# Peptides against a protein of PDB entry 3V4L: the designs that were tried, part 185

Target 1, 386 residues: chain A of PDB entry 3V4L
Amino acid sequence: GQPLAKDKVALLIGNMSYWEHPKLKAPLVDVYELTNLLRQLDFKVVSLLDLTEYEMCNAVDEFLLLLDKGVYGLLYYAGHGYENFGNSFMVPVDAPNPYRSENCLCVQNILKLMQEKETGLNVFLLDMCRKRNDYDDTIPILDALKVTANIVFGYATCQGAEAFEIQHSGLANGIFMKFLKDRLLEDKKITVLLDEVAEDMGKCHLTKGRQALEIRSSLSEKRALTDPVQGAPCSAEALVRNLQWAKAHELPESMCLKFQCGVHIQLGFAAEFSNVMIIYTSIVHKPPEIIMCDAYVTDFPLDLDIDPKHANKGTPEETGSYLVSKDLPKHCLYTRLSSLQKLKEHLIFTVCLSYQYSGLEDTVEEKQEVNVGKPLIAKLDMHRGL

## One batch from the design tools (peptide; made by RFdiffusion4, then SolubleMPNN)

Design b2_p20_2_s3 (from b2_p20_2, 10 letters changed)
Fold by OpenDDE base, seed 1:
Parts: sequence; C-alpha cells; structure tokens
Structure b2_p20_2_s3 (fold): chain B 386 residues (1-386), chain A 20 residues (1-20)
Amino acid sequence: as target 1 above (386 residues)
Amino acid sequence: SEMEKLRELARKRKQEWKER
C-alpha cells in the first residue's frame, strides 16, 4: 500500500538579522515559499525568522513535542552555519563573533531527539554553509544514532563548501530553494526528488561548479513528502498536536473600534510567519465634519523592539513585508511585528486616532487601548526559561 | 574582449553572491 504518515510537521527557521555577522536576505523568501509548499503537502508548519540561541532551542523543543511515532518531521534551516567533523551547526542571530559549538544548535543532536520520538521520516534541509569553523576545535561526543533507516539530509552545498544567496535588488531565493521549490510537490521518494534537484543545480550555468546539493540518506522505504496523512486524529496525542499547532497560528480577530468623535476604525491582523504579524488599520467611517483622520498604532510592549519609524506605513512593503502584501486590504496603515516569540505578556497596544475638524487648525487625538492576548507563536510561551 | 566581459560578469556575479 502507499505509505501513510501519522501526521506531518515542519519547523522552518530563517536567520537573517545577525548581530555580529553579515546580514542575509534570502531566508525570508525561502522560508515563506517553503511554508506555502509544505502547507499544500498537508504539513503543519511552524515558520520562524531571526531566532536567538535560546529561541532556537525552544523552537526545536516545541517542534519535538509535535513529533510522535510515525509522524513525518521536517527541519529546514536557512542562515549562517558550519560543519565540523560531520556535525552541522546552525548559527543563531545572537551568536558571538567568532561563534562556537556552545553558541550554536547541533543538527545531529536534534536528529537524536527525533529518533527518540519514533518518527516515520526525518528530513533535514540545511541551507547553510558547510565550511569548517577553525575557531571551534570541539569534537562533540555525539551518542550513537539508532538505526532507524528513515533519515534524509539535503545539504544545500557539498562538504567543506559554501551555500549562497544572490543579492539582487529584489526578492530572491537562496540557490538551494530556487531549485527545490520547483520539484517539492512531486510525488516521488524524497531522495529521488532531491537527486533531481541536484541534477537541476548541476545543469544550471549559474550554479554549476559553484554550489552542488549533497544528499545523505539511510531511507530504506519509499517515503515521499506527498504521502497522505492518516485520517482523522484518533489519538489524544494527535488531538493535542493539532490543538498546539492551531494555537500557535491563531490570529487575533478583526476589531471595529469606535471613537467619541464618531470615527470607526477597522483593526486587522495577518500572519506573515509564525512569529511575524502585520497589524493594519483603516478608517471605515468618518463624520463629514472631520476633514482628515489617521489611525496609528503605538505603545507596543518593549519586548517586541518596535521602532516607531517603521510602524504605521502606507504600504506593507515599507514595513519590510514584501510577501503577504497582495493578501492584505488596501488603503490601510501597516505595522509589522517581527519578534512575536519575544512576547512574554499579552499584546497590548494603543490605537491613536489623530483627526482635524473643518475650520479648526488644531489636531485632536483620541486613544484606545487594545488587548489581543497572545497572537500566533506567543501562545507557546517560548520564554518560560528566562 | 568576450573573455573580459565574461570575467566582469563572473566578478559581478561573485559580488552578487553572498555566503550563508
């Protein structure tokens, strides 16, 4: 019979905004496009941008809680990384310069923990460099992996080589994702799919002799990302997994705010990633005596590190949101909350209405506080250890 | 020369490529 997955879960991490290292750009696009493709494949996807070491550890721990016997687990990482002694290290955004193994997440340790969950398939897609880090001489004593015959590594590059992104003036994928996305929906054994991606990279005049995909696999069964999920969640664990994922992707409901002046504002929310939300405001009713009015959002929790200069923009793109702008209502003011993982408390903020009456020179302000609870990934309390 | 254009294209492409 066709192989069945008990469920399918993916964690996608894209690190770009490094503190002490060169900033990347393509992980934004790579994580977004891969999220959309994996959703079409019935994966439960958690997509996270710009994680610290602590936040990455917690994201992996929460991902491991979604794994169980016969579940397909996929980890994608795009960012800085290195490989020492066959061990792959993902570099968090807060990693020091130079970074070492103690500042990074070892993929083989994550694999060990996934094997303890008795997963049906373990897929790692590592869109990072595989150069040796000469500042890290630590040989990690990894415990011997179990022989599960269900492991697939897709490395964006060869051992000891670099992975690249192309810095164009616009949005572009990393080199690996550029080829992977064209085949990811194919009903093929995952190792066959990745081999075809490797051939496409090898035939392309841009990538030939610069970057080549490496596949490492022990996969003894014909498993595909297209394998159907086993029917309705019958187990308590499957229900908990579905609820936990749903909780991590719950948006605040759209709100209609009414001000004393008679202006009505629509407040809406959109998810760009599991830790990135767009807030948008629009004037839905204005009394005729009010000639001008704008609705600004302000007074965000300090943990979110929201720069007011990047808030309340006339376009999503001006906030740094280039991907979801087509799905957003037009003629709003937009604010991008890019660090929802940092939210320890409820998301409380102020909606400030600034308006002018006909024949009055003075601008009037009215304010309303809004509490939207914990949106998206903030519901997982990823900070409980700080 | 065509080779210089290719080298300049390769140099430009190398400048457009960022290591991860």
Scores: peptide ipSAE 0.316, ipTM 0.646, DockQ to the pose 0.014
Fold by OpenDDE base, seed 3:
Structure b2_p20_2_s3 (fold): chain B 386 residues (1-386), chain A 20 residues (1-20)
Amino acid sequence: as target 1 above (386 residues)
Amino acid sequence: SEMEKLRELARKRKQEWKER
């Protein structure tokens, strides 16, 4: 019969906004496009941008809680990285310069923990450099991996080589994701799919002799990303997993705010990533005696580090939201919350209505406080250890 | 020189291609 997955879970991490290292751009697009493709494949996807070491560790721990016997696990990483002695290290955004293994996440340690969960398939897609870090002399003594015959690595580049993104003036994928996205929905064994991606990269004049996909696999069975999820969750563990994932992806409900002046505002929410949310405000009713009115969001929790200069923009693109702008309502003011993982408490903020009456020179302000609870990834309390 | 053209091409390529 066709192989069945007990469930399918993916963690996607895109690191771009490094503190001490060169900033990247393509991981934004790569994580977004891969998220949409994996959702079409019935994966439960957690998508996270710009994680610190601590936040990356917690994201991996939460991902491991979603894994169980026969579950398909996929980890994608796009960002800075290195490879020492066959061990792959993902570099957090807060990593020092130079970084060492103690500042980074070892992929082979994550694999060990995934094997303890008795997963049905383990897929690693590593869109990072594989150069040796000469500042890290640590030889990781890894315990022997179990013989599970269900492991696939797709490395964006060869051992000791670089992975690249092309700096365009616009949105562009990294080199690996550019080819992977065109094949990812194919009903093929995952190693065959990746081999076709490797051929496509090898035929392209841009990538030929610069970057080549490496596939490392122990996969003894015909497993595909298209493999159907086994029917209704019968186990208590499967119900808990579904609830945990749903909790991490719950948006606040849209609100209709009514002000004393008779103005009605719609407050809406959209997810760009599991840790990135767009807030938008629109005026849905205005009394005729009010000639001008604007609805601003202000007074965000300090943990979110929201610069007011980047809030309340006339377009999603002016907030740095280039990907979801087509799905957002038009004629709003937009604010992008890009660090929801940092939220320790409920998301409380102020909606400020500024308006002017016909024949009055002075602007009037009305304010309403809004509590939307913990949106998206903030419900997982990724900070419980601080 | 041909070497300057190669250096400028390499510099332009380094500006266009970013290592991850």
Scores: peptide ipSAE 0.297, ipTM 0.637, DockQ to the pose 0.016
Fold by OpenDDE base, seed 5:
Structure b2_p20_2_s3 (fold): chain B 386 residues (1-386), chain A 20 residues (1-20)
Amino acid sequence: as target 1 above (386 residues)
Amino acid sequence: SEMEKLRELARKRKQEWKER
């Protein structure tokens, strides 16, 4: 029969805004496009940008809780990385310069923990460099992996080589994602799909002899990313997993705020990633006696580190939101919350209405506090540890 | 020279490629 997945879960991490290392750009686009493709494949996708070491550890731990017997697990990472002695290390945004294994996440340690879950398929897509880090002379003593026939590694590059992104003036994918996205929806064994992606990279005059995909697999079964999810959740653990994922992807409801002056504001929310939300405000009703009015969001929790200079923009693009702009309502003020994983409390903020009456020179202000609870990934309380 | 233009194109192309 066709293989069935008990469930399908993906964690996608894109690190770009490094503190001590060269900033990347393509992981934004790569994580976004891969998220949309994996959602079409019925994956439960957690998509996270710009994680610290601690936040990456917690994201992996939460991902491992979603894994169980016969579940398909996919981990994608785009960012800086290295490979020492066949061990792959993902570099967090707060990693020192030089970074070492103690500052990084070892993929083979994650694989060990995934094997303990008896998963139906483990896919690692590592869109990072595989150069040796000469500043890290430690050989991690990894425990012996279980002999399993359900592991697939797609390395964006060969052993000891670089993975690249092309810095155009606009949004662009990394080299690996550029080819992967064109085939990811194909109903093929995952190793066959990745082999075709490797051939496409090898045929392209831009990438030929610069970057080549490496496939490492123990996969003895015909497993595909297109394999259907088994029907209704048959276990309490599957119900908990579904509820946990649903909570982490629930947006706040749109609100209509009514001010005493008779102005009505619509407050809306959009997800760019699991840890990135856009807030937008629009004036939906204005009394004729009010000649000018603007609605600003302010007084955000300090944990989010929101610069007011980047809030309340006339376009999504001015906030750094280039991907979801088409799906947002027009003629709003936009604010991008890019670090929802840092939120320890409820998202409470102020909507400030500034307005002027006809024939009065002075501006009047009204304020309303809004509590939207814990939006998106903030519902997982990643900051508390497990 | 054409070789210098090719080297400058190759240098510009190297500046367009960023290592991850």
Scores: peptide ipSAE 0.318, ipTM 0.650, DockQ to the pose 0.014
Fold by OpenDDE base, seed 4:
Structure b2_p20_2_s3 (fold): chain B 386 residues (1-386), chain A 20 residues (1-20)
Amino acid sequence: as target 1 above (386 residues)
Amino acid sequence: SEMEKLRELARKRKQEWKER
């Protein structure tokens, strides 16, 4: 019969905004496009941008809590990375220069932990460089892996080689995701699908002799990303997993704020990623005596590190949101919260209405505090250990 | 020369390609 997944869970990490390393761009697009494709494949997707070491560790721990016997686990990483002695290291955004294994996440350690969960399939898609880090002389003593015959590594590049992104003026994928996205929905054994992606990359005159996909697998069964999820979650563990994922993806409800002047504001929320939310405000009612009015969001928690210069923009693109702008309502003010993982408390902020009456030169302000609880990934309390 | 075109193509490509 066709193999069935007990469930399907994916963690996607895109690191771009490095502190001490060259900033990347394509991981934004890669994580976004892969998220949408995996959702079409009935994956529970956690998508995270720009994680510190601590935040990456917590994201992996939360991902491992979603894994259980017969669950398909997929980890995608796009960012800086290296490979020493056959061990792959994902580089957090706060990694020092030079970085070492102690500052990075070892993929083989994650694989060990996934094997302890008795997963049905373990897929690693590593869209990072595989050069040796000469500043790291540490030989990780890895525990012996179990023989599970359910492991697939898709490396964006060959051992000792670079992975690339193309710096265009617009949105562009990394090289690996550019080819992967065209085949990801195909009902094929995952190793066959990746082999076809490798062929496509090898046929392309741009990538030929520059970047080649490497597949490392021990997969004894015909498993595909298209494999259906087994019917209704009957186990307590499956219910817990579904609830945990749902909590991490719950948006605040849209609010209608009423001001004393008679202005009504709609406050709305959109998810770009599991840790990235867009707040938008729109004026839905204005008394005729009010000639001008604007609704600004302000007084965000300091933990979110929100630059006021990038808040309350007339377009999503001016906030740095280029991907979801088509799905957002028009004619709003937009604010992008890109670090929801840093939120320790409830998201409390102020909506400030600035308005002017006909025939008065003075601008009047009214303020309302809004508490939206913990949005999206902030519900997982990824910072409880800090 | 073909080598200069290759170098210019390599230079343009080095400007367009970023290592991850």
Scores: peptide ipSAE 0.320, ipTM 0.650, DockQ to the pose 0.015

Design b2_p20_2_s4 (from b2_p20_2, 11 letters changed)
Fold by OpenDDE base, seed 3:
Structure b2_p20_2_s4 (fold): chain B 386 residues (1-386), chain A 20 residues (1-20)
Amino acid sequence: as target 1 above (386 residues)
Amino acid sequence: SEREELRQKALERKQQWKER
């Protein structure tokens, strides 16, 4: 029969906003597009941008809690990275310059932990450089991997080579994702799919002799990303897994705020990523005696590091939200919360209504505090160790 | 010089392509 997955879980990490390293751009688009494709493949997807070392460790731990016997696990990483002695290291945004293995996440250690979960398939898609880091002389003594015959690595580049993104004035994919996205939905063995992506990359005049996909596989079975999930979750563990994933993707409900002046505001929420949310406000009712009226969000938790200059924009794009802008309602004020993983408490903020009455020169303000609980990834308490 | 032209082409390539 066709292979069945017990479930499908993916962790996607895109690091761009490095503190001590060159900032990237393409991981934003790469993680977003891959998230949408994997959701069409019935994956439970956690998508995270700009993680510190600690936040990356916690994201991997939460991902491992979603893994179990016969579950398909996929890890995608886009960002800075290196390879020493056949070990791949993902570089967090807070990594020092130079970085070492102690500041980075070893992919082969994650693979070991995935093998302990008795997963049905382990897929790693590593969209990072594979150059040696000469500042890291650490020889990792890795324990021997179990012979599970279910491992696939797709490296965006060859051993000792660089992975690239093209600097466009607009949104563009990294080189690997540009080709991967066109094939990812195909009902093929994952190694055959990646081989076709490698051929497409090899035919492109831009990438030829600069970047080539490398595939490493021990996959003995015909497993595909299209393989159906086994029917209704019958085990207590499957129910717990579904609840854990659902918690990480629960948006706050839209609210209708009523002010004393008779203005009604709709407050809405949209997910860009598991750790990135757009808040939008719209005036849905205004009394005729009110000539001017604006609704601002303010007084966010300090942990979110929200610059008021980037809040309450007339377009999603002015907030840095270029991807979800088509799905958002028009004629709102938009605020982008890009670091929901940092939220230790409930998301409490103020909606400030500024308005003017006909025939009065003075602006009047009314304020309402809003508590929306812990949105999206903030429900997983990724900070429990700090 | 041919070296400076190669250097300039390499610099322009580094400006267009960002290493990850």
Scores: peptide ipSAE 0.160, ipTM 0.489, DockQ to the pose 0.016
Fold by OpenDDE base, seed 2:
Structure b2_p20_2_s4 (fold): chain B 386 residues (1-386), chain A 20 residues (1-20)
Amino acid sequence: as target 1 above (386 residues)
Amino acid sequence: SEREELRQKALERKQQWKER
């Protein structure tokens, strides 16, 4: 019969906004497009941008809690990285320059922990450089991996080589994701699918002789990303996994705020990523005696590091949201919260209404505090221990 | 020279790619 997955879970990490290293751009698009494709494949996807070392460790720990016997686990990483002695290291955004293994996450350590969960399939898609880090002389003593015959690595590049993104004026994928996205929905064994992606990269005049996909696999069974999930979640563990994922993806409900002046504001929320949310406000009712009326969001928790200069924009694109703008209502003010993993408390903020009456020169202000609880990934308390 | 034009095209191509 067709192989069945007990469940399918993916963690996607895109690091771009490095403190001490060159900033990237393509991981934004790569994580977003891969998220949408994996959702069409019935994956539970956690998508995270710009994680510190500590936040990456916690994201991996939460991902491992979603894994169990016969579950398909997929880890995608896009960002800076290196490879020493066959060990792959993902570089957090707060990594020092130079970075060492102590500042980075070892993928083979994550694989060891995934094997302890008795997963049905382990897929690693590593969209990072594989150059040796000569500033790191540490030889990781890794424990011997179990022989599970269910491991697939898709490396965006060859050992000792670079992974690239093309500098465009607009949104562009990394080289690996550009080819992967065109085939990811195909009902093929995952290694066969990756071989076809490797052939497409090898035929393209842009990538030929510059970047080549490397596949490392122990996969003995015909497993595909298209493999159906086993029926209704009847196990207690499957229910817990579904609840834990749902908890990390719960948006606040849309709200209608009524001010004393008779102005009504619609407050709405949209997820760009598991740790990135857009707040939007629109005036839905205005009394005729009010000639000018503006609604702003302010007084965000300090943990979110919200610059007021980037809040309350007339377009989603002005906030840095280029991907979900088509799915947002028009004629709003938009604010992007890009670091929900840092939120220690409830998301409490102020909606400020500034307005002017006909025949009065002075502006009037009304304020309402809004508590939306812990949105999206903030429910997992990924800051626990800082 | 044809060699300088090839070098310039190679430099322009290198500037289009960013290492991850």
Scores: peptide ipSAE 0.174, ipTM 0.505, DockQ to the pose 0.014; fails the geometry check
Fold by OpenDDE base, seed 4:
Structure b2_p20_2_s4 (fold): chain B 386 residues (1-386), chain A 20 residues (1-20)
Amino acid sequence: as target 1 above (386 residues)
Amino acid sequence: SEREELRQKALERKQQWKER
């Protein structure tokens, strides 16, 4: 019969804003596009940008809680990385220069933990460099992997080689995602799909001799990303998994704020990623005696590290949100919260209404505090250990 | 020369492509 997945879960990490390393750009687009494709494939997707070592560890732990017997697990990583002795290391944004294995996440350790969950399929898509790190002399002693015959690695590049992104003035994918996205929805065995992606990269005059996909697999069954999820979650574990994922993707409800002056503000929320939310405000009612009014969001929790210079913008793009701008309402003020994983408490902030009455020169302000609880990934309390 | 062509391709690569 056609293979069935008990469930399908994906963790996508895109690291770009490195502290001590060259900043990347394409992981933003790569994670976003892959998220949308995997959602069309009925994956439960957690998508995270710019994680520290601690935040990456917690994201992996939460991902592993979503895994169980016969579940398909997919890990995608885009960012800096290296390979020492056949072990792949994902580099967190806070990694020192030079980084070492102690500052990085070992993919083979994650694979071991996934094998303990008795997963139906383990897919790793590693869109990072595979050069040796000469500053890391550590030989990881990995425990022997189980013979599960359900493992697929798609490396964006060959062993000892670099992965690339093309420097464009606009949004562009990394080289791997550029080809992967065109085939990802095909009903094919995952190793066959990746082999076709490798052929497409090899035929392209831009990528030929510059970057080549490597496939490493032990996959005894015809497993595809298109494999249907087995019917309604009947197990207590499947219900818990669905609830955990749902909690991590719950947006705050849109609010209508009423000010004493009679101005009404619509406050709305949109997810760009599991840790990136856009807040938008719009004036939905204004009394005729008020000639001008603006609604600003301010007084965010200090742990979110929000620069006020990037808040309350007239366009999503001015906040650094280029991907979801088409799905957002127009004529708002926009604020992008890019680090929801850092939120320790409820998201409490102030909506400040600044307005002017007809025939009065003085600007009047009214403020309303808003508590939206823990949005998106902040519900997982990824910082409980700090 | 083949060397100049390789150098030019390497320069074009360095200008257009960023390593991850």
Scores: peptide ipSAE 0.163, ipTM 0.491, DockQ to the pose 0.015
Fold by OpenDDE base, seed 1:
Structure b2_p20_2_s4 (fold): chain B 386 residues (1-386), chain A 20 residues (1-20)
Amino acid sequence: as target 1 above (386 residues)
Amino acid sequence: SEREELRQKALERKQQWKER
């Protein structure tokens, strides 16, 4: 019979906004496109951008809580990285320069923990460099991995080589994701799919002799990302997993705010990633005596590090949201919250209405506080370990 | 020369690629 997954869970991390390292661009597009493809494959996807070391550790721990016997686990990482002695290290955005293994997440340690969950399939897609870090002389003594015959690594590049993104003026994928996305939905054994991606990269005149996919696999069974989820009654653990995932993806409900002047504002919310939300405001009713009015959002929690200069934009693109802009209502003011993992409390903010009456030169302001609870990933309380 | 144009195009292409 066709192999069945008990469930399918993916963690996608895209690190771009490094503090002490060169900023990247393509991980934004790569994580977004891969999220949409994996959702079409019935994966429960957690998609996270720009994580610190602590936030990456917590994201991995929460991902491991979603894993269980026969569950398919997929980890994708796009960002800076290195490989020492066959161990792959993912570099957090807060990593010092130079970074060491103590500042980074070891993928083989994550694999060990995934094997303890008795997963049905372990897929690692590592869209990072594999150069040696000469500033890190540590040899990780990894415990011997169990022989599970269910492991697949897709490395964006060869051992000791670089992974690349193309610096275009616009949004572009990294080299690996550019080829992976075209085949990811194919009903093929995951190692066969990745081998075809490797051939496509090898045939392309842009990538030939610059970047080549490496596949490392112990996968003895014909398992595919297309394998259906087992429709049997969810165990208590599967129900908890579904609830935990659902909590991490719950948007606030759209609100209609009514001001004393008779202006009505629609407040809406959209998810770009599990830790990235767009707030949008629109004027849905204006009394005729009010000639001009605008609705601004302000007074966000300090933990979110929101620059007011990037809030209340006339387009989603001006906030740095290029991917979901087509799905958003037009003629709003847009604000992008890019660090929801940092939110310790409820998301409380102010909607400020600025307006002018006909025949009065002075602008009037009304304010309304809004509490939307903990949106998206903020419900997982990733900060409880401090 | 055609070689210098190819080298310049190769340099321009290398400058367009960012290491991760």
Scores: peptide ipSAE 0.178, ipTM 0.506, DockQ to the pose 0.014; fails the geometry check

